# Ledger of designs, part 243: peptides against a protein of PDB entry 5H65

Target 1, 294 residues: chain A of PDB entry 5H65
Amino acid sequence: QYLERTPLCAILKQKAPQQYRIRAKLRSYKPRRLFQSVKLHCPKCHLLQEVPHEGDLDIIFQDGATKTPDVKLQNTSLYDSKIWTTKNQKGRKVAVHFVKNNGILPLSNECLLLIEGGTLSEICKLSNKFNSVIPVRSGHEDLELLDLSAPFLIQGTIHHYGCKQCSSLRSIQNLNSLVDKTSWIPSSVAEALGIVPLQYVFVMTFTLDDGTGVLEAYLMDSDKFFQIPASEVLMDDDLQKSVDMIMDMFCPPGIKIDAYPWLECFIKSYNVTNGTDNQICYQIFDTTVAEDVI

## One batch from the design tools (peptide; made by RFdiffusion4, then SolubleMPNN)

Design b2_p30_4_s4 (from b2_p30_4, 16 letters changed)
Fold by OpenDDE base, seed 4:
Structure b2_p30_4_s4 (fold): chain B 294 residues (1-294), chain A 30 residues (1-30)
Amino acid sequence: as target 1 above (294 residues)
Amino acid sequence: SSLEEKKKKEENEKRFEEYSKIVEEILNEK
């Protein structure tokens, strides 16, 4: 919808909620580091979470590897299984379950692996050779998802996470509900397992200045603002460079703000109540900046 | 047919062995 451009000084005087089109310079932004701006967002409870670091995942998978795979849970109608003992000093047991489609193992690029006792490194390597990997553990009667603090699905280089608050986990045999066991769509896997999938989002605070006023606006966006998926940026150096280039273009270091380019964007105002204090906040929405750069 | 079932079984076994080798290689890299 068309909105007339409104100067920041006028916006700052108005009550919320309202939507505005603005033209302003990006005076500054936070956080400055891209990796700090990528978060996980629950679409249901709206909680923002940090993307787990490699070190965090290493711990989770190390802990998982201390558990012995249950031999009774091997080789079901859903999957064919094999157990390895690593040659390291710990003699770690690793169980891999190859999920079948219609009773037959699919092609490797279509095959889902369920893994018990794998390291992050091993899981990542496997995800590059097969369609996807789910870290699991032996439950009482079935395989279960290892931990929602870790990815419930690793597909290629993408780690898919679920919300601990909103998910009601179901056992692995619920994957039987999927007629097609070759595509492994993350949302379908999540649904089958009772997982509310988290969304990768860019989370930033922009300080905008149009010469009439200064306004802080919040950005929470998955793929529109930069035309780059937040889910992929952490694993792709070229995408990271692209985002950095965009940010440097709008907010170049060592240059006076007078020389900054103008940013056109949409912002919405909203009320935030903190005790007796009512504050108006602003959020960027429906804005793409990459079109101005690319 | 019985022949088709046999072929499917053989293919499954072949894939299982192939995939197992891939996993084994990864697990033995370190």
Scores: peptide ipSAE 0.689, ipTM 0.959, DockQ to the pose 0.816
Fold by OpenDDE base, seed 1:
Structure b2_p30_4_s4 (fold): chain B 294 residues (1-294), chain A 30 residues (1-30)
Amino acid sequence: as target 1 above (294 residues)
Amino acid sequence: SSLEEKKKKEENEKRFEEYSKIVEEILNEK
């Protein structure tokens, strides 16, 4: 979109909704810590959720480990199964189901594991040796997803989450609907299991100042603004450093705003009603900092 | 063919054992 630049002072006087191109300095931003800015967003109900911490996941998986795998659910046409009893941890039962493709196990890097009773650490290690891991539990007649509070799919270092409100979970045997049982595309897995996948997003509030006025703008972006995926940043120190460097570049500590670089971005205004109060809010959209730094 | 089915079973068994060892190693890792 081509828009002429509009000064903030003019924007602040206009009614919403409108779209603007602006050139401003980033006076400040919130939250300051990167881990606080990464959230999960549902594309259907638009709820924002926090990314579960390791401690949260540990609790879920510990609870899962208290359940005994159902022997009747082992070794189906979909998967081959084995159950282990750990030597430590009071003899914890762990069931792993190796998902087959066309009646045979695929290569390890193509193989999906379904796991009952695994710890977060074990699951993460397994996800590095196999294509992906789904935490599951024994249902009445089939394996079921363990909990939507935990990842429904762990692939490499990425945890894929589903929306509790929008998902209507189906049993694991619905993975049979997938023709290709080697690639394990997260969206395909989600569809098969009745999951509405959540999206990782950066959520920040920018205070923008162009010398004519000051405006707060909301940023919700998955991968465009920083050219860094929000889904990967929490698990990659180099990506974290990159985001921090970008933010420090735009909002350097210890110097005056006059020395800050100019940020070019698109913002849209919209009306928000809080009780009797009508407020105009602003959101950044279609902006990439790497291209918009002047 | 019966030969193809046999080969598939053998390959499946081989992979199952291999994968089981990988899992076992992870589960027994201190």
Scores: peptide ipSAE 0.689, ipTM 0.959, DockQ to the pose 0.870
Fold by OpenDDE base, seed 2:
Structure b2_p30_4_s4 (fold): chain B 294 residues (1-294), chain A 30 residues (1-30)
Amino acid sequence: as target 1 above (294 residues)
Amino acid sequence: SSLEEKKKKEENEKRFEEYSKIVEEILNEK
């Protein structure tokens, strides 16, 4: 799309909704820490929530490990099962269910594991040896997803989360609806289990200044702005450094704004009603800044 | 065929044992 550059002073006088191309300096941004800017967004209810920390997950999996796997739920047409007893003082029971494709276990890189009683560390290690892992628990009649506060699917280093509010969980046997039990596409798994998957997004507020005016613009983006997926950044130190480098380039610490580089981006205005007050807000869209930096 | 079913079962058993060893190794790691 082609838009002429519009000065901020002109934009600030116009009614919403409109789209603009701007050239401005990034005076400041919030939050300053990357881990605070990565959120989970529900496409259905539009709730933004924090990505769970490792400590939160440890608690969930520790609680899950207090439950005993039901022996009656082992070895179905869907999966082959084995139970281990750990050598720790409590003798923790760990059940692993290897999901079959057409009655045969697929190759390890194609195999989904269902795990009861595993620690976060164990689950992460397993997800690196197999295709993916689902933390589960023994339900009344079937295996069930452990907790939507934890990932419903761990694939490699990616943790996939579901919306607690919008999801209507179904039992694990619903994975039978998947014809191909080797690819384990997160969206397909979510659909089979009645999960509304959450989307990783960068959420930031930019204060933009072009010398004619100042406005705040909201950024909610998954992978375009930095050309880095929000879903991967928290698990990769190099990606984190890259994002930090980009932000430091546009908003360098310890120097005056006059020395800041110009940021070119698209913004859209929209109306927000808060009681009796009508406010015009701005959102960055269809903008990539990292092309020359990464 | 009966032969194909037998081969399928044998392959499944082999993979199950292999995968079980992988899990066991992970569970025993300090």
Scores: peptide ipSAE 0.689, ipTM 0.959, DockQ to the pose 0.889
Fold by OpenDDE base, seed 3:
Structure b2_p30_4_s4 (fold): chain B 294 residues (1-294), chain A 30 residues (1-30)
Amino acid sequence: as target 1 above (294 residues)
Amino acid sequence: SSLEEKKKKEENEKRFEEYSKIVEEILNEK
């Protein structure tokens, strides 16, 4: 829908909810560091979560490696299995289950691995050689997902996470419901395992100034604003540099705001009640800034 | 056919061995 440009001073006087088109300068933004702006968002309960750090994952996988793979769960109709004992790591047992498609192992780039007792480093290396990896553990009657605090699926360099609150985990044999066991789509895997997948989002607060007024607008966006996926940015230095360049372009350090470029965007107002206080907040929506930069 | 099934089994065994070697190499990396 076409919206006429509205000055910030007029917007600040209006009741919510409304939608606006604005032209303003980015006076400042928070957080300043990119890694702090990337969060995980649940589409069901709307909880925002921090992306786990490598150190956190190392602990989870180390704990998982203390468990012994159940020999009875090896070699099913779904997967072929092998167990290794590491030479250098106190005899750690690692079980890898290679998921079959119609009773036959697919090509490596199509093959899903289920792994028990692997380290983060090993899992990441495996995800570069195969289609994807699921960290698992031996349950009572079947393999189960290791922990929702860790990725439920690692595909290439992308870690896919699930919502602990909204997920009702099912055993690994539920992957049998997938007719095609060569195209491991994260959403399909999540559905089969009873996982509500989390979404990577950029979360930022922009201070916008058009010379008539100043307002703060919230940005929660996965891939539209920067034309860069939030899911990939943490694992790609070039993408990180690109985001930094975009932000530096709109909010250059050491330069006066008068020299800042104009940002055109859409914002919506909404009411937030905090106790007895009613506040009008603003959110950026349907906006792309990177067309001329990327 | 029985011949096709045999070929599929042989291919599966070959892939399993190949994939196992890849895993083993990764697990033995320092």
Scores: peptide ipSAE 0.689, ipTM 0.959, DockQ to the pose 0.880

Design b2_p30_5_s1 (from b2_p30_5, 15 letters changed)
Fold by OpenDDE base, seed 4:
Structure b2_p30_5_s1 (fold): chain B 294 residues (1-294), chain A 30 residues (1-30)
Amino acid sequence: as target 1 above (294 residues)
Amino acid sequence: EKEKKEKEEEEFVEEILKYYEERRKEELEK
């Protein structure tokens, strides 16, 4: 879309909602740390959530490991099962369920594992050997997802999370509804299990200055702004470096703002009402900056 | 201790993978 460039001083005087094209310098941004800017967003209820830390996940999986796998739930038409007892002092029981395709175990890179009692570290390692892993627990009649506070699916290095508020969990046997039991598309898995998948998003506040005025603009973006998926950035050092480079380019530390490059972007204004107080806020949209760096 | 834990985890993963491969082979031979 085409919009005339509008100076910030003019924008600040106008009512919302409106869309603008601006040319401004990135005076500053928050949060400064990348890992703090990556969050989980529900497309349904629009709640923003923090990405769970390793420590949080460890606790969840430790709790899961306190439960013994139900032998009655082993070896169904959907999966073949085996229980291991760890050699460590705890003697933890770990049940691994290998999901079959048409009654046959697929190739490892196509195989979904359901795991009871595994640690985060073990699960992550397994996710690199198999297609994906779902942490599960023994329910009354079937295996069930362990906890929506943990990933419902770990595929490669990507942790897929679901919204606790919007999800209505269904038992593992609902994976039978999937015709293709080899690719394990996260959205398909989520649908089968009644999960509303959360989206990784970059969440930042930019302070923009074009010399005529200063305004703060909100950024919530999954993959457009940096042309880097928020879902992958936390687990990829190169992607992290790229984001850092982009931010350093626009907002270089130790350099005067006069030397900052100009950022061209689109912003939209919107009203936020807090009681009797009406505030106009701004959000960045339809903007890509990565091409300026490459 | 950390290295020991990592090694144990790797061995555990390898054991699972090995079991899987054996089971898959058995099924294919039926």
Scores: peptide ipSAE 0.677, ipTM 0.959, DockQ to the pose 0.915; fails the geometry check
Fold by OpenDDE base, seed 2:
Structure b2_p30_5_s1 (fold): chain B 294 residues (1-294), chain A 30 residues (1-30)
Amino acid sequence: as target 1 above (294 residues)
Amino acid sequence: EKEKKEKEEEEFVEEILKYYEERRKEELEK
């Protein structure tokens, strides 16, 4: 709040790039559904991707389960292996590889599992019993990541994804490069496997109105605006409710805008060129919504 | 059916965990 407040009508007349402090009402926003506002962003190529739905993941893991684990790839210096056959009608073979630390199996909450042939549900349950899970498949000479369309790492309830465009996948044995095989930091795992990790972000467009003018501002934020991590919101009902409550507070349905609370935020202008069309766009930055409304 | 599937999954997970614990115990005793 080091900047003086500027009315929207004045901002709309100025050249970009500039930074502003504004006070405006949230006339409307899009998308309206929270699950549509959470995206995956690549820090390298800057593409935005949809977070895969459960149904999408089910298909990927079903396809993975059609491949038979290679017995030659079991029990390396990196991991101990065991194969289970499910008791269901399909009789799937599931290979579980327990990653060792200095040749010793660590505690369960420190242990990374590599899974072949598991379902999403099984994998998620395992991730609650162990430190983390990587879905894998048998490659020619080593285990490999199953599919970048699925999480490369499931840790607790968080699904970590990688960018298909920017990643150059390496085999599982590259995890040997990690000195500490107990914490399994997602970024370290990604680096070892040649993955560019995607970032969860809230992506929204706000229509702001301060009575002097109307301005459309773009929001792309991971955890600052709502003080809620985008990486956790999809798997936590309480966090979802919190976000919904915040949005309903600033933009209550069925109420006239005159009764809306004021939103104070920072916006930056920037130039966008689309062919011969030049326009100035606005993005919200360094803003946290407060519980107090003005 | 849904409940049955869920139960089977839980049992499967527990079996894996049990195996792991046994293996870890054996390793530590060596």
Scores: peptide ipSAE 0.675, ipTM 0.958, DockQ to the pose 0.920; fails the geometry check
Fold by OpenDDE base, seed 1:
Formats: structure tokens, C-alpha cells, sequence
Structure b2_p30_5_s1 (fold): chain B 294 residues (1-294), chain A 30 residues (1-30)
């Protein structure tokens, strides 16, 4: 992709939509905190959602634990089941269903767990011992996903979420349609269960200044801009530090903007109508900054 | 209390893992 560099002052005078290559300084950005810049985006309805906090998830799983596992749904062709009673004061009933591959339990790193009544902490610990975990509940005739407000799949340290608006949930036995019951690819699991998976994205607003003009540009990117997946950054301190380092490099605190490095990026303009008001907005696209830092 | 809770959770996870391993072993021996 090739575009001639255009000064911001010229861009600000032009009608939308257009694409530009720019060279500007990052005067400021928002939000300042990284955890606030990571959102969930639906690729179908394009709704942006907040990543649920641990406290929110705790409530969901606590509510789920108030329901007793249905013994009629234990031990199907898809999974082997066992129910535990916790030794703590609550004495919760926890059903764990070990998903089989062709009737045989796979290796732990290939095994999907379905869990009823587990806490977030327990589930997270289990996801470190097994391939992945799906929080479920007993439905009328089959196990069902617990709640789309919680992850539908926890794999390693990654929480996979689904769109409530776009998903049409199917029962857990639909996992039988998967030929590969060892890798548990999130998209495949989502498809089997009728879930539209949400995408982790960095969402930021950049104030760009090239000395001729100032404009705000919107950034929504999953992994290209920083060359760091938004899906992993919240659970990895090193990745967080890397992002912070990049942002500090382009927008260093305590110094004048004249000393800021130049940022080269692509932006596109587009029209936004708010009632009777027509506004031109700008979005960053097809831009990678990490390659220049490394 | 937090340490106790964490220990209990770890023990619980280990119990589940142990059960899994035993069941897997039984299946492989069939």
C-alpha cells in the first residue's frame, strides 16, 4: 500500500471518505491506562463491550453454583462425569465432565473440561492443567453454556467471550460435530455452540499533531498496531510493559512535544451523523509501529 | 484465610487431575 504523505492541515479541509498517509507526533492519547484500552468487539454487529472484571465473573459463577447438577446428564458418549462436594464451608456440588475423543479420554493437554458449579479461581487453575474449560449448567435435556456474560471457553490464560446479541446458543452435545476433539480451536467450539466469538481489540483515541494541524484519530486494532495480541496483553505483564514502552516512546512524559518522535501511519476519514450534525472522523488503519521500535 | 482458600483450591484441582489420570489409565488398560 502506497500513499503520498499529506499534511494534517490539508486533510482537515477535505471531505470524507478518503485515505491518507501521515507523519505526525502523538501529542496525547486516551485512555491512559492500558486495561481501559482493551475491549471486546463483535465482528458481526460491531458492538464494543467491556472486558468483564474478575468481580463480575465471580458473581456469575457463584450464581451458577447455586444450581445442582442433573444426574441424568452425567456420562454421555461425549464425556465422562464426576461430581465433587467441596470441603469448604459452602459444600458446593461441582460436576466435572471430561470430554472424550472417539470414546477415549485424551491427554490432559488435549482434554476439554465442562464444569458445573466451579468458581473462577478453580476454573482458571484447571485451565492450566487441561487444554480448556467451558463453564456449563444443566439444561432440560442437555448441558448448556452457563452464561455468555462469562467466558464460553477458557484456554490457558485466555478468556473467550461470545456476543449475546448475535449468538444463538446450542446445547453442549453439538460439540460432537467437531472432528478434532483435541485442539479445541475457539472458533470451532464457538461455531458448534452457535456462538459468535468476540474479538479483543485495542481501542484508543490519538491526538496527532504534525505542526500544521491537529486531529483526533480512532484506533481499533486486535494485533497489528503493536504486533501484540489484545487477547493476551491483559494476562501477560511482559506484554503490558511492551505496550507501555511503545506508548511512552511516542508520547514521553515530562518533555516537550518538539522532542517527540514522528509517527507514520495511515488514517481514513469517514462521515458521522449525529442528528442534524455532520462530523468527519478519522481512524487509523493498516499501521504497525512495533517494527520501528524493535 | 486467603492462603487457606488457595491451598484448598489447589488440593481440589489435584483431586480432579488425579481422578482423570486414574480414569484414563483404566481406559487404556481395557
Amino acid sequence: as target 1 above (294 residues)
Amino acid sequence: EKEKKEKEEEEFVEEILKYYEERRKEELEK
Scores: peptide ipSAE 0.675, ipTM 0.958, DockQ to the pose 0.902
Fold by OpenDDE base, seed 5:
Structure b2_p30_5_s1 (fold): chain B 294 residues (1-294), chain A 30 residues (1-30)
Amino acid sequence: as target 1 above (294 residues)
Amino acid sequence: EKEKKEKEEEEFVEEILKYYEERRKEELEK
């Protein structure tokens, strides 16, 4: 697509929906703190959710650890099992299930672990030694996903979440439907378990000013705008620094807007009805700004 | 105290990894 540049004053007079190419200065943006701008988005119901905090996850895993692993569910054709008792004062039971590929244990970097009773810290450390980890619990007839309020899959440093509203959970044995049990693609795991995976997104509101007019445009983007994945930014200090640098470049603190750099982007207008009031809103799309920082 | 907890977690993870490696070795030798 190619669009000619349109001044904001002209855009503000037009009906929605339309698409525009603009050149404007970023007068201000919200939220100011990066961690507040990272959300989870459902591609089906479009609900936006907060990324769970470590403290919230700790509670979920602590609660899970109070449940005793069911011995009858150990050592199936899908996985080999071992139970450990921790050395701490509580002496909690931790069951680790090593998922097999065609009846054989794969290499560690190909192996999926199912864990009952593990802490978040232990699980995260294990995810650095093995391919991935799923926190589970003993159900009536099979292992089941522990809780959709926690990650359904931890792979490396990435926590994968599912939508509570749209998911219809299936038991762990449904992983048998996967032909290749070595790569553990998050979307494939989610499909097998009846999970609708959530997407990490940056959500921000920009106030744009080109000297002819001012408008607010909202940004919802996963990895295009900053050329940085929203899924990785919370776990990587360098990526956080990069995003902060980009925002400081376009909206530098302590100086007047006249000295701000120009931002080129695409925006689309759309109608929003709130009661009896109809208003036009704007959204940024198909825009990358990282090239200006390099 | 925090360091002690970290050490215990590392030892636990290593124990799991060691068990896995032993089991895998046994399977390969069959």
Scores: peptide ipSAE 0.675, ipTM 0.958, DockQ to the pose 0.910

Design b2_p30_5_s2 (from b2_p30_5, 14 letters changed)
Fold by OpenDDE base, seed 5:
Structure b2_p30_5_s2 (fold): chain B 294 residues (1-294), chain A 30 residues (1-30)
Amino acid sequence: as target 1 above (294 residues)
Amino acid sequence: SEKKKEEEIEKFVNEVLEYYEKEREKQLLL
């Protein structure tokens, strides 16, 4: 994509919608905390929501652990089941369902676990020993996803979430529709269960200044801008440090803006109506900053 | 204690894995 560079002063005078290539300094950005910048975005309804905190998940799983697994739902053609009783917490029952591939148990790193009554810590640790974990509960006739407020799939260190608004949940036996029950691709799992998967995105507001003018530009990006996946950054200290380093490079604390590096990016303008007031807003798109840093 | 809790979780996880491997082995022999 090629566009001529346009000064901000010229952009500020033009009607929307338009696309621009700009060269500007990052005067400031919000939010300053990385964890506040990571959101979940629905590609269908476009709702933005917060990534659930560990404390929120703990509550959900604690509540789930108060429910007794239904013995009638154990050991189906889809999965083999076993119940563990913990020594602590008044003998909490944890049902683990091991999903089979063509009637047999695959390698552990290929196996999907369905968990009833597990804690967040237990589930996360199990996801490191097996392929992935789905938190479930006993429904009337089948196992069901525990809660869309919690991950529908934990694979490695990644928590996959679904949109409550757009999803029409189906029972766990719908996983039978998957031909391959070893790879457990998140999108395939979501489709089988009637889930619209949410996307992790960086959400920031940049104040850009090229010396001719100042404008605010909105950033919503999953993995292109930093060349770091938003889905992984919250669980990886090194990735967090990398993002922080990038932002500190473009917007270093304690020095004058004259010493800031130049940022080249694409922005698009669009109209936002608030009653009788028409406002022009700007969004960053198709921009990678990591290539300029490395 | 937190240490004890962590040990219990680790034990549980290992028990699940061990159980799985044994069950898988049984199935492969059938």
Scores: peptide ipSAE 0.699, ipTM 0.963, DockQ to the pose 0.924
Fold by OpenDDE base, seed 2:
Structure b2_p30_5_s2 (fold): chain B 294 residues (1-294), chain A 30 residues (1-30)
Amino acid sequence: as target 1 above (294 residues)
Amino acid sequence: SEKKKEEEIEKFVNEVLEYYEKEREKQLLL
């Protein structure tokens, strides 16, 4: 798409909704901390929620570990099962279920694990040796997803979450609907289990200034703005550094705004009703920032 | 200690992988 550049002073006088191309300096942004800017967004109900912290996940998995795996649910047509007992004071039982493809165990890097009673650390490390891991629990008649407050799928370093409000969970045997049980696509797994997957998004507010006016614009973007997936940034130090460098480039600390680089982006205006007040708000869209840092 | 805990986790993970590879091998021979 192409639009003529419009000064902020003109935009501020116009009715919504409209789309604009602008050239402005990033006076400031919030939140300043990257971990605070990454959220989970539901594409269905549009709720934003925090990415669970490691401590939160530890509690969930600790609680899950208090439940004993049901022997009746071991070894089905879908998976082969093995129980490990930890050599600690409590003797924790960990059930590992290895999902088969057409009745045969695939290569380890193609295999999905279902785990009962595992810790976060164990699960994460297993996900590095196998294709992916689903934390599960024993239900009445089948294995079930452990908790939507925890990842429903851990694949590599990515934790995939589902929406509690929009999901209608189905039992683990519904994975049988997947013809190919070697490529575990998160969306396919989610669909099979009745999960509405959440999307990682960068959520930020930019204060933009082009010398004619000042405007606040909202950013909600998954992977286009920084050309970095929000789903990966929290688990990768190099990606975090890259985002920080980009933001420092556009909004360098310790210098005056006159020396800031110009940011070119698209914004759209929209109407928001807040109580009795009607307000025009702005959102950045279809924008990729320059990443070249000198 | 945290170091010991990490070693135990690594041991567990390796045991799972080794078990899996053995079981897979058995199935391939059938």
Scores: peptide ipSAE 0.698, ipTM 0.963, DockQ to the pose 0.902
Fold by OpenDDE base, seed 4:
Structure b2_p30_5_s2 (fold): chain B 294 residues (1-294), chain A 30 residues (1-30)
Amino acid sequence: as target 1 above (294 residues)
Amino acid sequence: SEKKKEEEIEKFVNEVLEYYEKEREKQLLL
């Protein structure tokens, strides 16, 4: 729909909820560091959480490696298994389960690995040689997902996470429900395993100034605003640079705001109750910014 | 060393891949 441009001073006086088209300068934004702006969002419970740090993942996988793979769970109709023993002081056992398609091992780039006892580094590197990797552990009767605090699926450089609150995990044999065991679509894998997948989102607060007023607007966006997927940005230096360039264009460091370019965007107002106080907040929506904005 | 660790990881990954390709080949021959 078409919206007339509304000055910020007028918006600040109006009740919520409403939608606006604005033209303003990006005075400042938070967080300043890109990696801090990328979060995981649950589409069901709407919880926002941090993307786990490498150190956190290391701990999870180290803990997983303390458990020996159950021999009884090796080599099922779903997967063929092989155990490697590391030559380090601990002699860590790593079980790799190669998921078959119709009883036959597919091409490596089509094969899903289930890994017990692998390190983050090993898993990540394997995910570059195979289609994808699921960190698992031996359950009582079947392999199970290791931990929802870690990725349930690593595909290429993308770590797919699930919501702990909303997921009801099912055992790994539920992957049998997938007719196609070659593409390993994350959403399909999640569904089979009872996982509610989390979404990568950019989360930022913009301070907007059009000369008539100043307004803080919240941005939560997966791929529209920057035309860059939040799911890929953390693992791609070029994408990171692109985002940084866009932000620097709109909010260049070291120069006065008078020289800043104008940003056109849509914002919506909404009410937030804080005790006895009613606050009006603003969120950016349906807005795309380009690097070549004149 | 970190370098040695990285080399060990690469070796492991390559071993897994090699094993896989070999097993796949065996299955295709049956």
Scores: peptide ipSAE 0.699, ipTM 0.963, DockQ to the pose 0.900
Fold by OpenDDE base, seed 1:
Structure b2_p30_5_s2 (fold): chain B 294 residues (1-294), chain A 30 residues (1-30)
Amino acid sequence: as target 1 above (294 residues)
Amino acid sequence: SEKKKEEEIEKFVNEVLEYYEKEREKQLLL
């Protein structure tokens, strides 16, 4: 729990692994752009992935729209279905499946939509009118998740992603295992569908300087460091501004480091082997900047 | 145009919602 402060010069001479409490200035950080610092992390295999860009999703949904919904999979005990044909020259078919609760359609804000052939824009807008949306495709015997490269669940403005490596996808009818089909908790949906949910994380490298030495420390954090959820920051301008303000406070542009505030944080050292080279790396942990500004 | 596309999307979304509300109402009456 409690650690005495250790100067960076002393830390740099010690073997790993160890934990330290430090007081240092944030000389610099990377990446500089917030959107580049937000990534997806698998809690099981620990792989980091980029958050898909809108363009990436557009391609996935466009490809999905080339497939025709299977009429045989419409109107099951789980959902009621309707197909819309777009009025554009292509005449795209969009199948919307409305998931029922105990055989009855719930309130719109409680209803999960399963969508075949929808565009990203359509899906996102629908997610604002209904509880949530799952992009799906017609499988051989059942609806299936469209692609884990796309969100498995869109709820409000949040895109929920699953790990391709760790997930063993199950068909949509497995949502029947959920007793409550109104709240649509992402973790419950993921469990029902055999998905290992990815976690949004801030990933940054801090260059820390306490006047005795300089070291780079890795930050991977979901919501503790900034007291801002990484899952929400990309879709909220105010949260983005807040993060930017925090970073500007610790690392203000145009002034000398002597004027920078002190940052107190915990770091842990660990060994990394890169080929034949062994190096010691550092990671920030259990740190909240709002509480650790001196 | 982009504006027209947006309007079409909005129309679609509203149609889905309206359809849903009507269907739900029908079910509640049964």
Scores: peptide ipSAE 0.697, ipTM 0.963, DockQ to the pose 0.879

